# Ledger of designs, part 135: peptides against a protein of PDB entry 3EFO

Target 1, 262 residues: chain A of PDB entry 3EFO
Amino acid sequence: SQLADLYKSCETDALINFFAKSAFKAVLHQPLKVIREILVNQTAHMLACYRKNCASPSAASQLILPDSMKVLPVYMNCLLKNCVLLSRPEISTDERAYQRQLVMTMGVADSQLFFYPQLLPIHTLDVKSTMLPAAVRCSESRLSEEGIFLLANGLHMFLWLGVSSPPELIQGIFNVPSFAHINTDMTLLPEVGNPYSQQLRMIMGIIQQKRPYSMKLTIVKQREQPEMVFRQFLVEDKGLYGGSSYVDFLCCVHKEICQLLN

## One batch from the design tools (peptide; made by RFdiffusion4, then SolubleMPNN)

Design b2_p16_5_s2 (from b2_p16_5, 5 letters changed)
Fold by OpenDDE base, seed 3:
Structure b2_p16_5_s2 (fold): chain B 262 residues (1-262), chain A 16 residues (1-16)
Amino acid sequence: as target 1 above (262 residues)
Amino acid sequence: MQELIEEIDKITSSLP
């Protein structure tokens, strides 16, 4: 059907860009609560329409998502949890305003990265390979106490270090003997000069490449207070300030769809 | 994202 074809052409990255800009524009004239409700309703209505008119026969209450929109709820949840729409006390009014303005100018690729960051397990780097490590899902469940991860969303870059990070890698990156010796006040990695350090710097360079803004680097140690800020970028997880996990959001959307169809 | 998609498929199939 014509409608089915339309859904096939709707890519999540384009949709999230649209919804983000629409919502962020509305911030100037509508209460945040109303905007969030509108976003949820729009998501539910769109998916309900698909379920009703395009989906294959199945159980009446089953949640069915178009292939091109499988991860849309994840991104929508990210949008709903964004500091612009869900004010967090640690974020200043100026910062929220700044982020709002930035998103209003973002292309599809930029907004995709912004709402769902890259999380790279750099502890798995092969210094002899030119390939980037495969990104893992933005969830605490993908972190390892023995691992080192690089997170980037186009505006911020974090280097997260597990409490049991290999001393060899710590030495390779920071030129210090242990985790405890790492200075988290650093905004730049030292130029140690070994192959691993060079590889990491190359990776960071690639990530920074073609991004419109220079990402400030923040070093984060596991179990230290600043890690809480980092965890807010693990967008699949439940947020500290009222945001749900993506799974919970899926359930919420499912419930709304059922209400619309019944 | 492929893993996430697969997980979503599992979740959606199990929702009441």
Scores: peptide ipSAE 0.497, ipTM 0.923, DockQ to the pose 0.770; fails the geometry check
Fold by OpenDDE base, seed 4:
Structure b2_p16_5_s2 (fold): chain B 262 residues (1-262), chain A 16 residues (1-16)
Amino acid sequence: as target 1 above (262 residues)
Amino acid sequence: MQELIEEIDKITSSLP
């Protein structure tokens, strides 16, 4: 059917770009609560339509997502938890306005990265390899106290260090003997000159490549107060200020779809 | 992303 073909042609990255820009435009004229409700409603309606008209026969209560939109709920949840759509005093008006402006001009690729960051386990780097490490899920469950992770969303870059991160890697990156000696106030990595340092710098360069904005680097130590900012980018998890996990959001969408179909 | 998709498949199949 034409409808089925339409869903097959849809791409989540394009949809989230559209929804984001639409929502962020609406922020100027509508209450945030209403905007969020509209987004959820639109998502549910789209998926309900698919379930009703395109999905294979199955249990009525089963959530069925088209292949092209399987991760849409994840991205939608990320959008809903974005500071632009939240009225939280902890987030400055300037920051909200800034992010709104940026997203309004983002292409599909940029917004995709923005809403779902890359999280790279750089502690697994092979200095003899030119390949980037495989990104892991943006969840705290994928972090390790023994690990070092690089997170980037096109605007911000974080280097997260576990409390038990290997001293040899710390030495390689920062030229200091231990975790405690790392200065988190720095915005640039030192040019240590060893292979690991060079590789990390290369990776950072690759990540920065083709991005329209220069990403600010923030060094984050596990269990220090600034880590809370970093955790906001672990978008699959529950938000710091009441946002749902992606799983919870899936359940929410499922319920709404069921309501629409009843 | 593939892992996420697989997880979503599992979750959606188990939802009541």
Scores: peptide ipSAE 0.476, ipTM 0.919, DockQ to the pose 0.785; fails the geometry check
Fold by OpenDDE base, seed 5:
Structure b2_p16_5_s2 (fold): chain B 262 residues (1-262), chain A 16 residues (1-16)
Amino acid sequence: as target 1 above (262 residues)
Amino acid sequence: MQELIEEIDKITSSLP
């Protein structure tokens, strides 16, 4: 059917770009509450239409997502949790304005990475391999106290270190003997020159490639206060300011779809 | 991302 073809052609990355720009444009003329409601409603209606007209026969209450939009709710939740759309007093007007302007100029690839960052377990690096480590889910549940992770969203780059990260890797990256000796005020990694350091720098270079902005590097130690900023980029989790997890949002969308179809 | 998709499939199938 024509509708089925339409859904096949719609990809999550393009949709989130569209919704983000639409919402961020609307911020100038509509209340944030209304904008958020519209986004949820649009998501629900779109998926309800698919369920009704395109999905294979199944239980009426079952949530069925098109293959090309499986992760749309995840991205939509990320959008809803963005500071531009939050009515929290802790978020400055300047920050909202800044991020709004950035997103308004982003292409599909840029916004995709922005709303769902790349999180790489660099403690698993094979210095003899030319392959990048596979990205893991952007959730605290995927972090490890023994791990070191690199997070990038096209604007920011974070190097997160677990409290029990291997001393060998710490030595390799920072040329210091232990976790406690790492200086988090650094915005650049030292040029240690060993294979691991070189590999990490190479990875960082690859991530930086084709990005329109130079990503600032922030070194984050687990359990230190600055980690709170890093946690905001674990977009699958509940937000610091009361935002839903992606699972909670899925449930919300499901409920809304059911209401539309009943 | 593939893992996330698989998890979503699991979640959606379990929703009432």
Scores: peptide ipSAE 0.458, ipTM 0.914, DockQ to the pose 0.729
Fold by OpenDDE base, seed 1:
Structure b2_p16_5_s2 (fold): chain B 262 residues (1-262), chain A 16 residues (1-16)
Amino acid sequence: as target 1 above (262 residues)
Amino acid sequence: MQELIEEIDKITSSLP
């Protein structure tokens, strides 16, 4: 059917770009609560329509997502948890305004990365390979105390160090003997010159070159205070300010779809 | 992303 074809042609990255810009425009004339409700309703209605008109026969209570929108709820939840749509005193008006303005000008690729960052396991780098390491899920569950991870969302770049990061990698990256000696106030990696350092710098360069904005590097040590800021970019997890995990949001959407169809 | 999709498939199939 034409409707089925429409859903097949939909791309989540384009949808989230549209929803984000629509919502961020609406911030100027509607309460945040209303905007969030509209976003949830739109998500539920879109998926309910698919379930009703396009999905194969299945259990009525089953949540069925079209292939093109499998991760739409994930991205939508990220949007809902964005500071622009949160009425929290901990977030400055300037920060909200800044991010709103940025997103309003973002292309599809930019907004996709912004709402779902890349999280790369740097500790697994093969210095003989020119390929970027495969990104892992943006969740605390994918971090390791023995690992080193690079996170980038197009605006910020974080280098996260586990408390048990390999000393040889620490030496290779920072030219210091141990985790304790790493200076987290630095915004640039030293040019150590070894293959591992060079590859890391290359990776960072590739990530930066693909983005329109210069990303400031923040070095984060596990269990230090700044890690809390870093964790906010692990978008699959529950947010600091009451934002749901993506799983919780899926459940929420499912319930609303059921209400629409029953 | 493929892993996430697979996980979502599992979750959605198990929802009440």
Scores: peptide ipSAE 0.452, ipTM 0.913, DockQ to the pose 0.790

Design b2_p16_5_s3 (from b2_p16_5, 5 letters changed)
Fold by OpenDDE base, seed 3:
Structure b2_p16_5_s3 (fold): chain B 262 residues (1-262), chain A 16 residues (1-16)
Amino acid sequence: as target 1 above (262 residues)
Amino acid sequence: MDELIEEIDQITSSLP
């Protein structure tokens, strides 16, 4: 059907860009709670319409998502948990205003990265390879105490280090003998000059490429207080300040859809 | 994203 074709053409990255800009525009005139409710309702309505008019026959209550929108709930949940729509105590009013303005000017690629960061397992780097490591899902479940991960969302860059990160990698990156010796106050990696360090810098450079803003680097040690800020970028997980996991959000959306279809 | 999509498929198929 014509409607089915329309849904087939709807890409999540474009949709999230649209919803983000729409919501962020409304921030100045509507309460945040209302905006969040509108977003949830819009999501539910779109998916309910698909379920009703486009989906193949199945159980009446089954949640069915079009292929191009399967990850839409994930991104929508990210949007709902964003500091512009869900205020966090650690984020200043100025920072929220700044982020709002930035998103209003973002293209599809920028907003996609902004709402769902790239998380790379740096500890798996092959110094002989020119390829970037495959990104892992933005969840704590993908981190390991033995791992080192680079997270980037177009505005911020984090280097997360597990408490059991390999000493050889720590030395390779920071030129210090152990995890305990890493200075997290630095915003730049030292020029160590070994192949691993050079490759990491290359990767960071590639990530920085084609981004309109220079991402500030924050070094994060597992189990230290600043890690709490980092964890907020693990967008699939439950937030510390009222945000749900993407799974919980899926369930929420499903319930709303069922209500609309009953 | 492929893994995430697969997981979503599993979740959606199990929802009441």
Scores: peptide ipSAE 0.485, ipTM 0.919, DockQ to the pose 0.786; fails the geometry check
Fold by OpenDDE base, seed 1:
Structure b2_p16_5_s3 (fold): chain B 262 residues (1-262), chain A 16 residues (1-16)
Amino acid sequence: as target 1 above (262 residues)
Amino acid sequence: MDELIEEIDQITSSLP
């Protein structure tokens, strides 16, 4: 059907770009609570329409998502948890205003990365490879105390170090003997010059060159206070300031769809 | 992303 074809042609990244800009525009004249409710409602209506008109017969209560929108709820939840809409206290008014303005001008690729960051396992780098390591899911469950991860969302870049990260890698990246010796006030990695350091710098360069804005690097040690900021970018997880996990959001959307269809 | 999609499929099939 034409409707089925329409859903197949929809791209989640384009939809999120649209919803984000619409919501961030609405911030100027509507309460945040109302905006969030509208976003959830719009999501539910879109998916309810698919369920009603396009999905194969199944259990009435089953949540069925079109292939093109499988991850739409994930991204929508990321949007809902963004500081512009959630008004996180750790973010200043100026920063929220700045982010709002940035998103209003973002293309599809930029907004996609902004709402769902890249999380790269740096500790698994192959110095002989010219390719970026495969990104892992943005969840604490994918972090390891023995690991080192690079997170980037187009505006910020974090290098997260587990408390048990390999001393060899620490030496390779920072030229210090241990985790305790890492200076988290650094915004630039030292020029150590070994293959691992060079590879990491190359990766960071590739990530940066694809983005219109210079990303400031923040070094984050596990279990230190700044890690709390970093963890807010693990967008699949439950947020500190009221944001749901993506699973919880799926449940929420499912309930609303059921209400619309019954 | 593929893993996430698979997980979503599992979750959605199990929702009440």
Scores: peptide ipSAE 0.468, ipTM 0.915, DockQ to the pose 0.788
Fold by OpenDDE base, seed 5:
Structure b2_p16_5_s3 (fold): chain B 262 residues (1-262), chain A 16 residues (1-16)
Amino acid sequence: as target 1 above (262 residues)
Amino acid sequence: MDELIEEIDQITSSLP
């Protein structure tokens, strides 16, 4: 059907870009609570329409997502948890205004990366390989105390270090003997010159390529205060300011769809 | 992302 073809042509990255810009534009004219409700309703209505008119016959209460939009709820949840749409006193007006303006100018690729960052396990690097490490899920469950991870969202770059990170890797990256010796005030990695350091720098360079802004590097130690900021970018998890996990959001969307169809 | 999609498939199939 024509409607089915329409859904097949929809891509999550384009949709989230549209919803983000629409919502952020609406911030100037509507209460945040209303905007969030509209976003949830729009998501539910789109998926309800698909379920009713396009999906294969199945249990009436089953949540069915189009193939091209399976991760839409994940991205939508990320949007809903963005500081621009939150009315928390911990978030400054300036920060909201800044991020709002940035997103309003983002292309599809930019907003995709912004709302769902890349999280790379740096501790698994093979210095003899030219292949980038595979990204892992943006969740605390994928971190380890023994690991080192690089997170990038197109605007910020974080190097997260577990408390039990291998001393050999720490020395390779920072040229210091232990985790305790790492200076987190650094905005640039030292040019140590060993293969591991060079490989990491190469990866960072690749990530920086084709991005409109120079990403600021932040060094983050596990269990230190600045880790709180880093954890906000683990977008699959529950937000620090009351945002739901993506799983919780899926359940929410499912309930809304059921209400629309029954 | 592929892993996430697989997990979503599992979740959606198990929702009441």
Scores: peptide ipSAE 0.468, ipTM 0.915, DockQ to the pose 0.788
Fold by OpenDDE base, seed 4:
Structure b2_p16_5_s3 (fold): chain B 262 residues (1-262), chain A 16 residues (1-16)
Amino acid sequence: as target 1 above (262 residues)
Amino acid sequence: MDELIEEIDQITSSLP
């Protein structure tokens, strides 16, 4: 059917870009709560239409997502939890305004990265490899107290260090003997000059390479207060000041779809 | 991303 073909051609990244820009434009003249509700409704209607007209027969209560839109709920949840749509006390009003303006000009690739960050396990780096480490899911469950992670969303870059990060890696990155000696006020990594440091810098460079904006680096120690800001970028998880986990959001969308189809 | 998709498939198939 024509509708089926349409859904097959749809890409989540394009949809999120559209929804984000629409929502962020609406912020200027509509309450945030209303905007969020509209986004959820639009998502549900779109998926309900697919379920009704395109999906194969199945249990009435089963959530069926088009292949091209399977991750749409995840990204939509990310959008809904963005600081522009959710007031977050740890982020200034100016920052929200800034992000809104930036997203309004973002292309599809940029917005995708912005809403679902890249989280890289830096502690797994092989200094002899030229390959980037495989990104992990943006969830606290994927962090390790023994690990070091780099998170980037096109605007911000965080280097997160577990409390039990290997001293040798700490030395390699910061040229200090221990976790406690790391200065989190730094916005640049020191040029230590060892292979690990060089590789990390290379990775950071690669991440920055095709991004239109220079990403600000923030060094974050686990269990320190600034980590809370970092955690807000773990977009799959439940938000600290609102917003559901992506799983909870899936359930929410499912319920709404069912209601629409009744 | 593949892992996420797989997880979503599992979740959606198990939703009541």
Scores: peptide ipSAE 0.486, ipTM 0.919, DockQ to the pose 0.780

Design b2_p16_5_s4 (from b2_p16_5, 5 letters changed)
Fold by OpenDDE base, seed 1:
Structure b2_p16_5_s4 (fold): chain B 262 residues (1-262), chain A 16 residues (1-16)
Amino acid sequence: as target 1 above (262 residues)
Amino acid sequence: MDELIEEIDKITSSLP
């Protein structure tokens, strides 16, 4: 059907770009609570329409998502948990205003990365490879105390180090003997010059060159206070300030769809 | 992302 074709042609990244800009515009004249409710409602209506008109017969209570929108709830939840819409206390009014303005001008690719960051396992780098390591899901469950991860969202870049990260890698990246010796106040990696350091710098360069804004690097040690900020970018997880996990959000959307269809 | 999609499929199929 034409409707089915429409859903097949929808791209989640474009939809999120649209919803984000719409919501961030609405911030100027509507309460945040109302905006969030509208976003959830719009999501539910879109998916309810698909369920009603396009989905194959199945259990009435089953949540069925079109292939093109499988990750729409994930991204929508990321949008809902953004500091602009949640008004997180750790973010200043100026920063929220700044981010709002940035998103209003973002293209589809930029907004996609902004709402769902890239998380790369740096400890698995192959110095002989010119390719970026495969990104892992933005969840604490994908972190390892023995690992080193690079997170980027187009505006910020974090290098997260597990408490048990390999001393060899620490030496390779920072030229210090241990985790305890890493200076987290630095915003630039030292020029160590070994293949691993060079590869990491290359990766960071590639990530940066694809973005319109210079990303400030923040070094984060596991279990130190700044890690709390970093963890807010693990967007699949439950947020610190009321944001749900993507699973919880799926349940929420499912309930609303059921209400619309029954 | 593929892994996430697979997980979503599992979750959605098991929702009450």
Scores: peptide ipSAE 0.384, ipTM 0.892, DockQ to the pose 0.792
Fold by OpenDDE base, seed 4:
Structure b2_p16_5_s4 (fold): chain B 262 residues (1-262), chain A 16 residues (1-16)
Amino acid sequence: as target 1 above (262 residues)
Amino acid sequence: MDELIEEIDKITSSLP
């Protein structure tokens, strides 16, 4: 059917870009609560239409997502939890305005990365490899106290260090003997000059290469107060200020779809 | 991303 073909041609990244820009434009003249509700409703309606008209017969209560939109709820949840759409006193008006303006100018690739960051396990680097490590899911469950992770969303870059990060890696990256000696006020990594340091710098360079903005680097130690900022970028998890996990959001969308189809 | 998709498939199939 024509509708089926349409859904097959849809890409989540394009949809999120569209939804983000439309929502962020609406922020200027509509209450945030209304905007969020509209986004959820639009998502549910789109998926309900698919379920009704395109999906194969199945249990009435089963959530069926088009292949091209399977991750749409994840990204939509990320959008809904973005500071632009949240009225939280913890987030400055300036920051909200800044991010709004940036997203309004983002292409599809940029917005995709922005809403779902790249999280790389740096502690697994092979200094002899030129390949980037495989990204892990943006969830706390994928972090390790023994690990070092690089997170990038096109605007920010975080180097997160577990409390039990290997001293040899700490030495390699920062040229200090231990985790405790790392200065988190640094915005640049030192040029230590060893293979590991060089590789990390290369990776950071690759991540930065095709991004329109220079990403600010923030070094984050696990269990220190600034880690809370970092955790906000673990977008699959429950939000710090009440946002849902992606799983919870899936359930929410499912319920709404069912309501629409009744 | 593939892992996420697989997980979503599992979740969606198990939703009541």
Scores: peptide ipSAE 0.414, ipTM 0.902, DockQ to the pose 0.783; fails the geometry check
Fold by OpenDDE base, seed 3:
Structure b2_p16_5_s4 (fold): chain B 262 residues (1-262), chain A 16 residues (1-16)
Amino acid sequence: as target 1 above (262 residues)
Amino acid sequence: MDELIEEIDKITSSLP
């Protein structure tokens, strides 16, 4: 059907860009709670319409998502948990205003990265390869105490280090003998000069490429206080300040859809 | 994203 074709053409990255800009525009004249409710309702309505008019026959209450929108709820949940729509005590009003303005000017690619960061397992790097490591899902479940991960969302870059990160990698990156010796106050990696360090820098450079803003690097040690800030970028997980996991959000959306279809 | 999509498929199929 014509409607089915429309849903087939709807890409999540374009939709999230649209919803983000619409929501962020409304922030100036609508309560945040209302904006969040509108976003949830819009999501539910779109998916309910698909379920009703486009989906293949199945159980009446089954959640069915079009292929191009399967990850839309994930991104929508990210949007709902963003500091512009869900205020966090650690984020200043100025920072929220700044992020709001930035998103209003973002293209599809920028907003996609902003709402769902790239998380790379740096500890798996092959110094002989020119390829970037495959990104992992933005969840704590993908981190390991033995791992080192680079997270980037177009505005911030984090280097997360597990408490049991390999000493040889720590030496290679920071030129210090152990995890305890890493200085997290630095915003630049030292020029160590070994192949691993050079490759990491290359990767960071590639990530920085085609991004309109220079991402500040924050070094994060597992189990230290600043890790709490880093964890907020693990967008699939439950947030500390009222945000749900993507799974919980899926359940929420499902309930709303059922209500609309009953 | 492929893994995430697969997981979503599993979740959606198990929802009441």
Scores: peptide ipSAE 0.431, ipTM 0.906, DockQ to the pose 0.787; fails the geometry check
Fold by OpenDDE base, seed 5:
Parts: structure tokens; sequence; C-alpha cells
Structure b2_p16_5_s4 (fold): chain B 262 residues (1-262), chain A 16 residues (1-16)
């Protein structure tokens, strides 16, 4: 059907770009609460329509997502948890304004990365391989005290170090003997010159490529205060300011769809 | 992302 074809042509990255810009434009004229409600309703209505008219026959209460939009709820939840749409006093007006303006100018690829960052396990790097490490899920559950991870969202770059990170890797990256010796005030990695350091720098360079802004590097130690900022970018998890996990949001969307169809 | 999609498939199939 024509409707089915329409859904097949819809891509999550394009949709989230559209919803983000629409919502952020609406911030100037509508209360944040209303905007959030509209986004949830629009998501539910769109998916309800698919369920009713396009999905294969199944249990009436089952949540069915189009193949091209399976991760839409994840991205939508990320959008809903963005500081621009939050009414928390901990978030400054300036920060909201800044991020709003940035997103308003983002292309599809930019907004995709912005709302769902890349999280790379650096501790698994093979210095003899030219292949980039596979990104892991943006969740605390994928971190380890023994690991080192690089997170990038097109605007910021974080190097997160577990408290039990291998001393050999710490030496390779920072040229210091232990975790305790790492200076987190650094905005640039030292040019140590060993293969591991070179490989990491190469990866960072690749990530920086084709991005409109130079990403600021922040070194983050596990269990230190600045880690809280880093955790905000683990977008699958519950937000620090009351946002839901992606699973919770899926349940929410499911309930809304059921209400629309029953 | 593939892993996430697989997990979503599992979750959606288990929702009441």
Amino acid sequence: as target 1 above (262 residues)
Amino acid sequence: MDELIEEIDKITSSLP
C-alpha cells in the first residue's frame, strides 16, 4: 500500500532530525511540558497508524515497529531527555539556548551522532589493525572498571578511564605509571609516540573528520566528580534529571499505542 | 546498533 511504502521510506535519523528541529522551534512559543507531550503523542500516533494499517497480523497488544524505525523510540527518548526540553534548574538558560541553536543547524548525520553518541572500547584496540573498534551500547552496563572508552557526539569527546584501567595502557596513552597520576585537566593527549598512542590519536582524528565543529577532549576518571557529566551521554540509561531509560520509554509508547488502538 | 535492534526486538515481543 501507499502508506506502507511511506513507512519504508522513513528513516530514523531523518525523523529525529525533523522532530528535534520542530520541538526546538516550538520552545519559543509553547511550554516545555506541552512540547514533550506532543512528541510522545506524535510518536505513538505514527506507530499506532503503522500497527493498524501496515503491520502483519499479530496480537493486538503487541508493539510492532517498522524495520527502518526500530530505534526511533530510543532516539526520541534521547530527544526528550535533552537539556533544551527539560525544566530543571540545574540547567542554565544559556546552555539551553546554545544547544538549541546548534541542533537547529544540524544535518541528519550531525543530529544522529549528537543524540546517540559513539562509545568505543579503546582498551580493546589492536595496534596492528587499521580497523576501528566496534561501538558499544551507550549505557553504563557496557563500561568496566578495567576499561578505557572514548565517547564522541560531534561536539564533545570524552576519554573515560576505569579505576582499574591497565597500567600498560595508561602508560601508553599518558606516559604516567598509574591511574592516580593522570591529569584530568588536560585538553589534549600527550604525544607519547608509541604505537598505542598513535593508534588512539588516529582514531580520534577519524572521528573528528567530517564534523563541523572541533570536539573538545575531556579526560574522565571513574568515580571522580566530572564523571557525572560523562554519564549524561550514556543515553540509553535513566537520565540524571529524571529522564527514563529507553526501555521505560518503550513501555510508555506501547501503552499510548494501546490506548489509541483500543 | 545491531545489538540494540536485537534487544528491541526481544523487548517488543515480550511486552503485554
Scores: peptide ipSAE 0.378, ipTM 0.890, DockQ to the pose 0.769

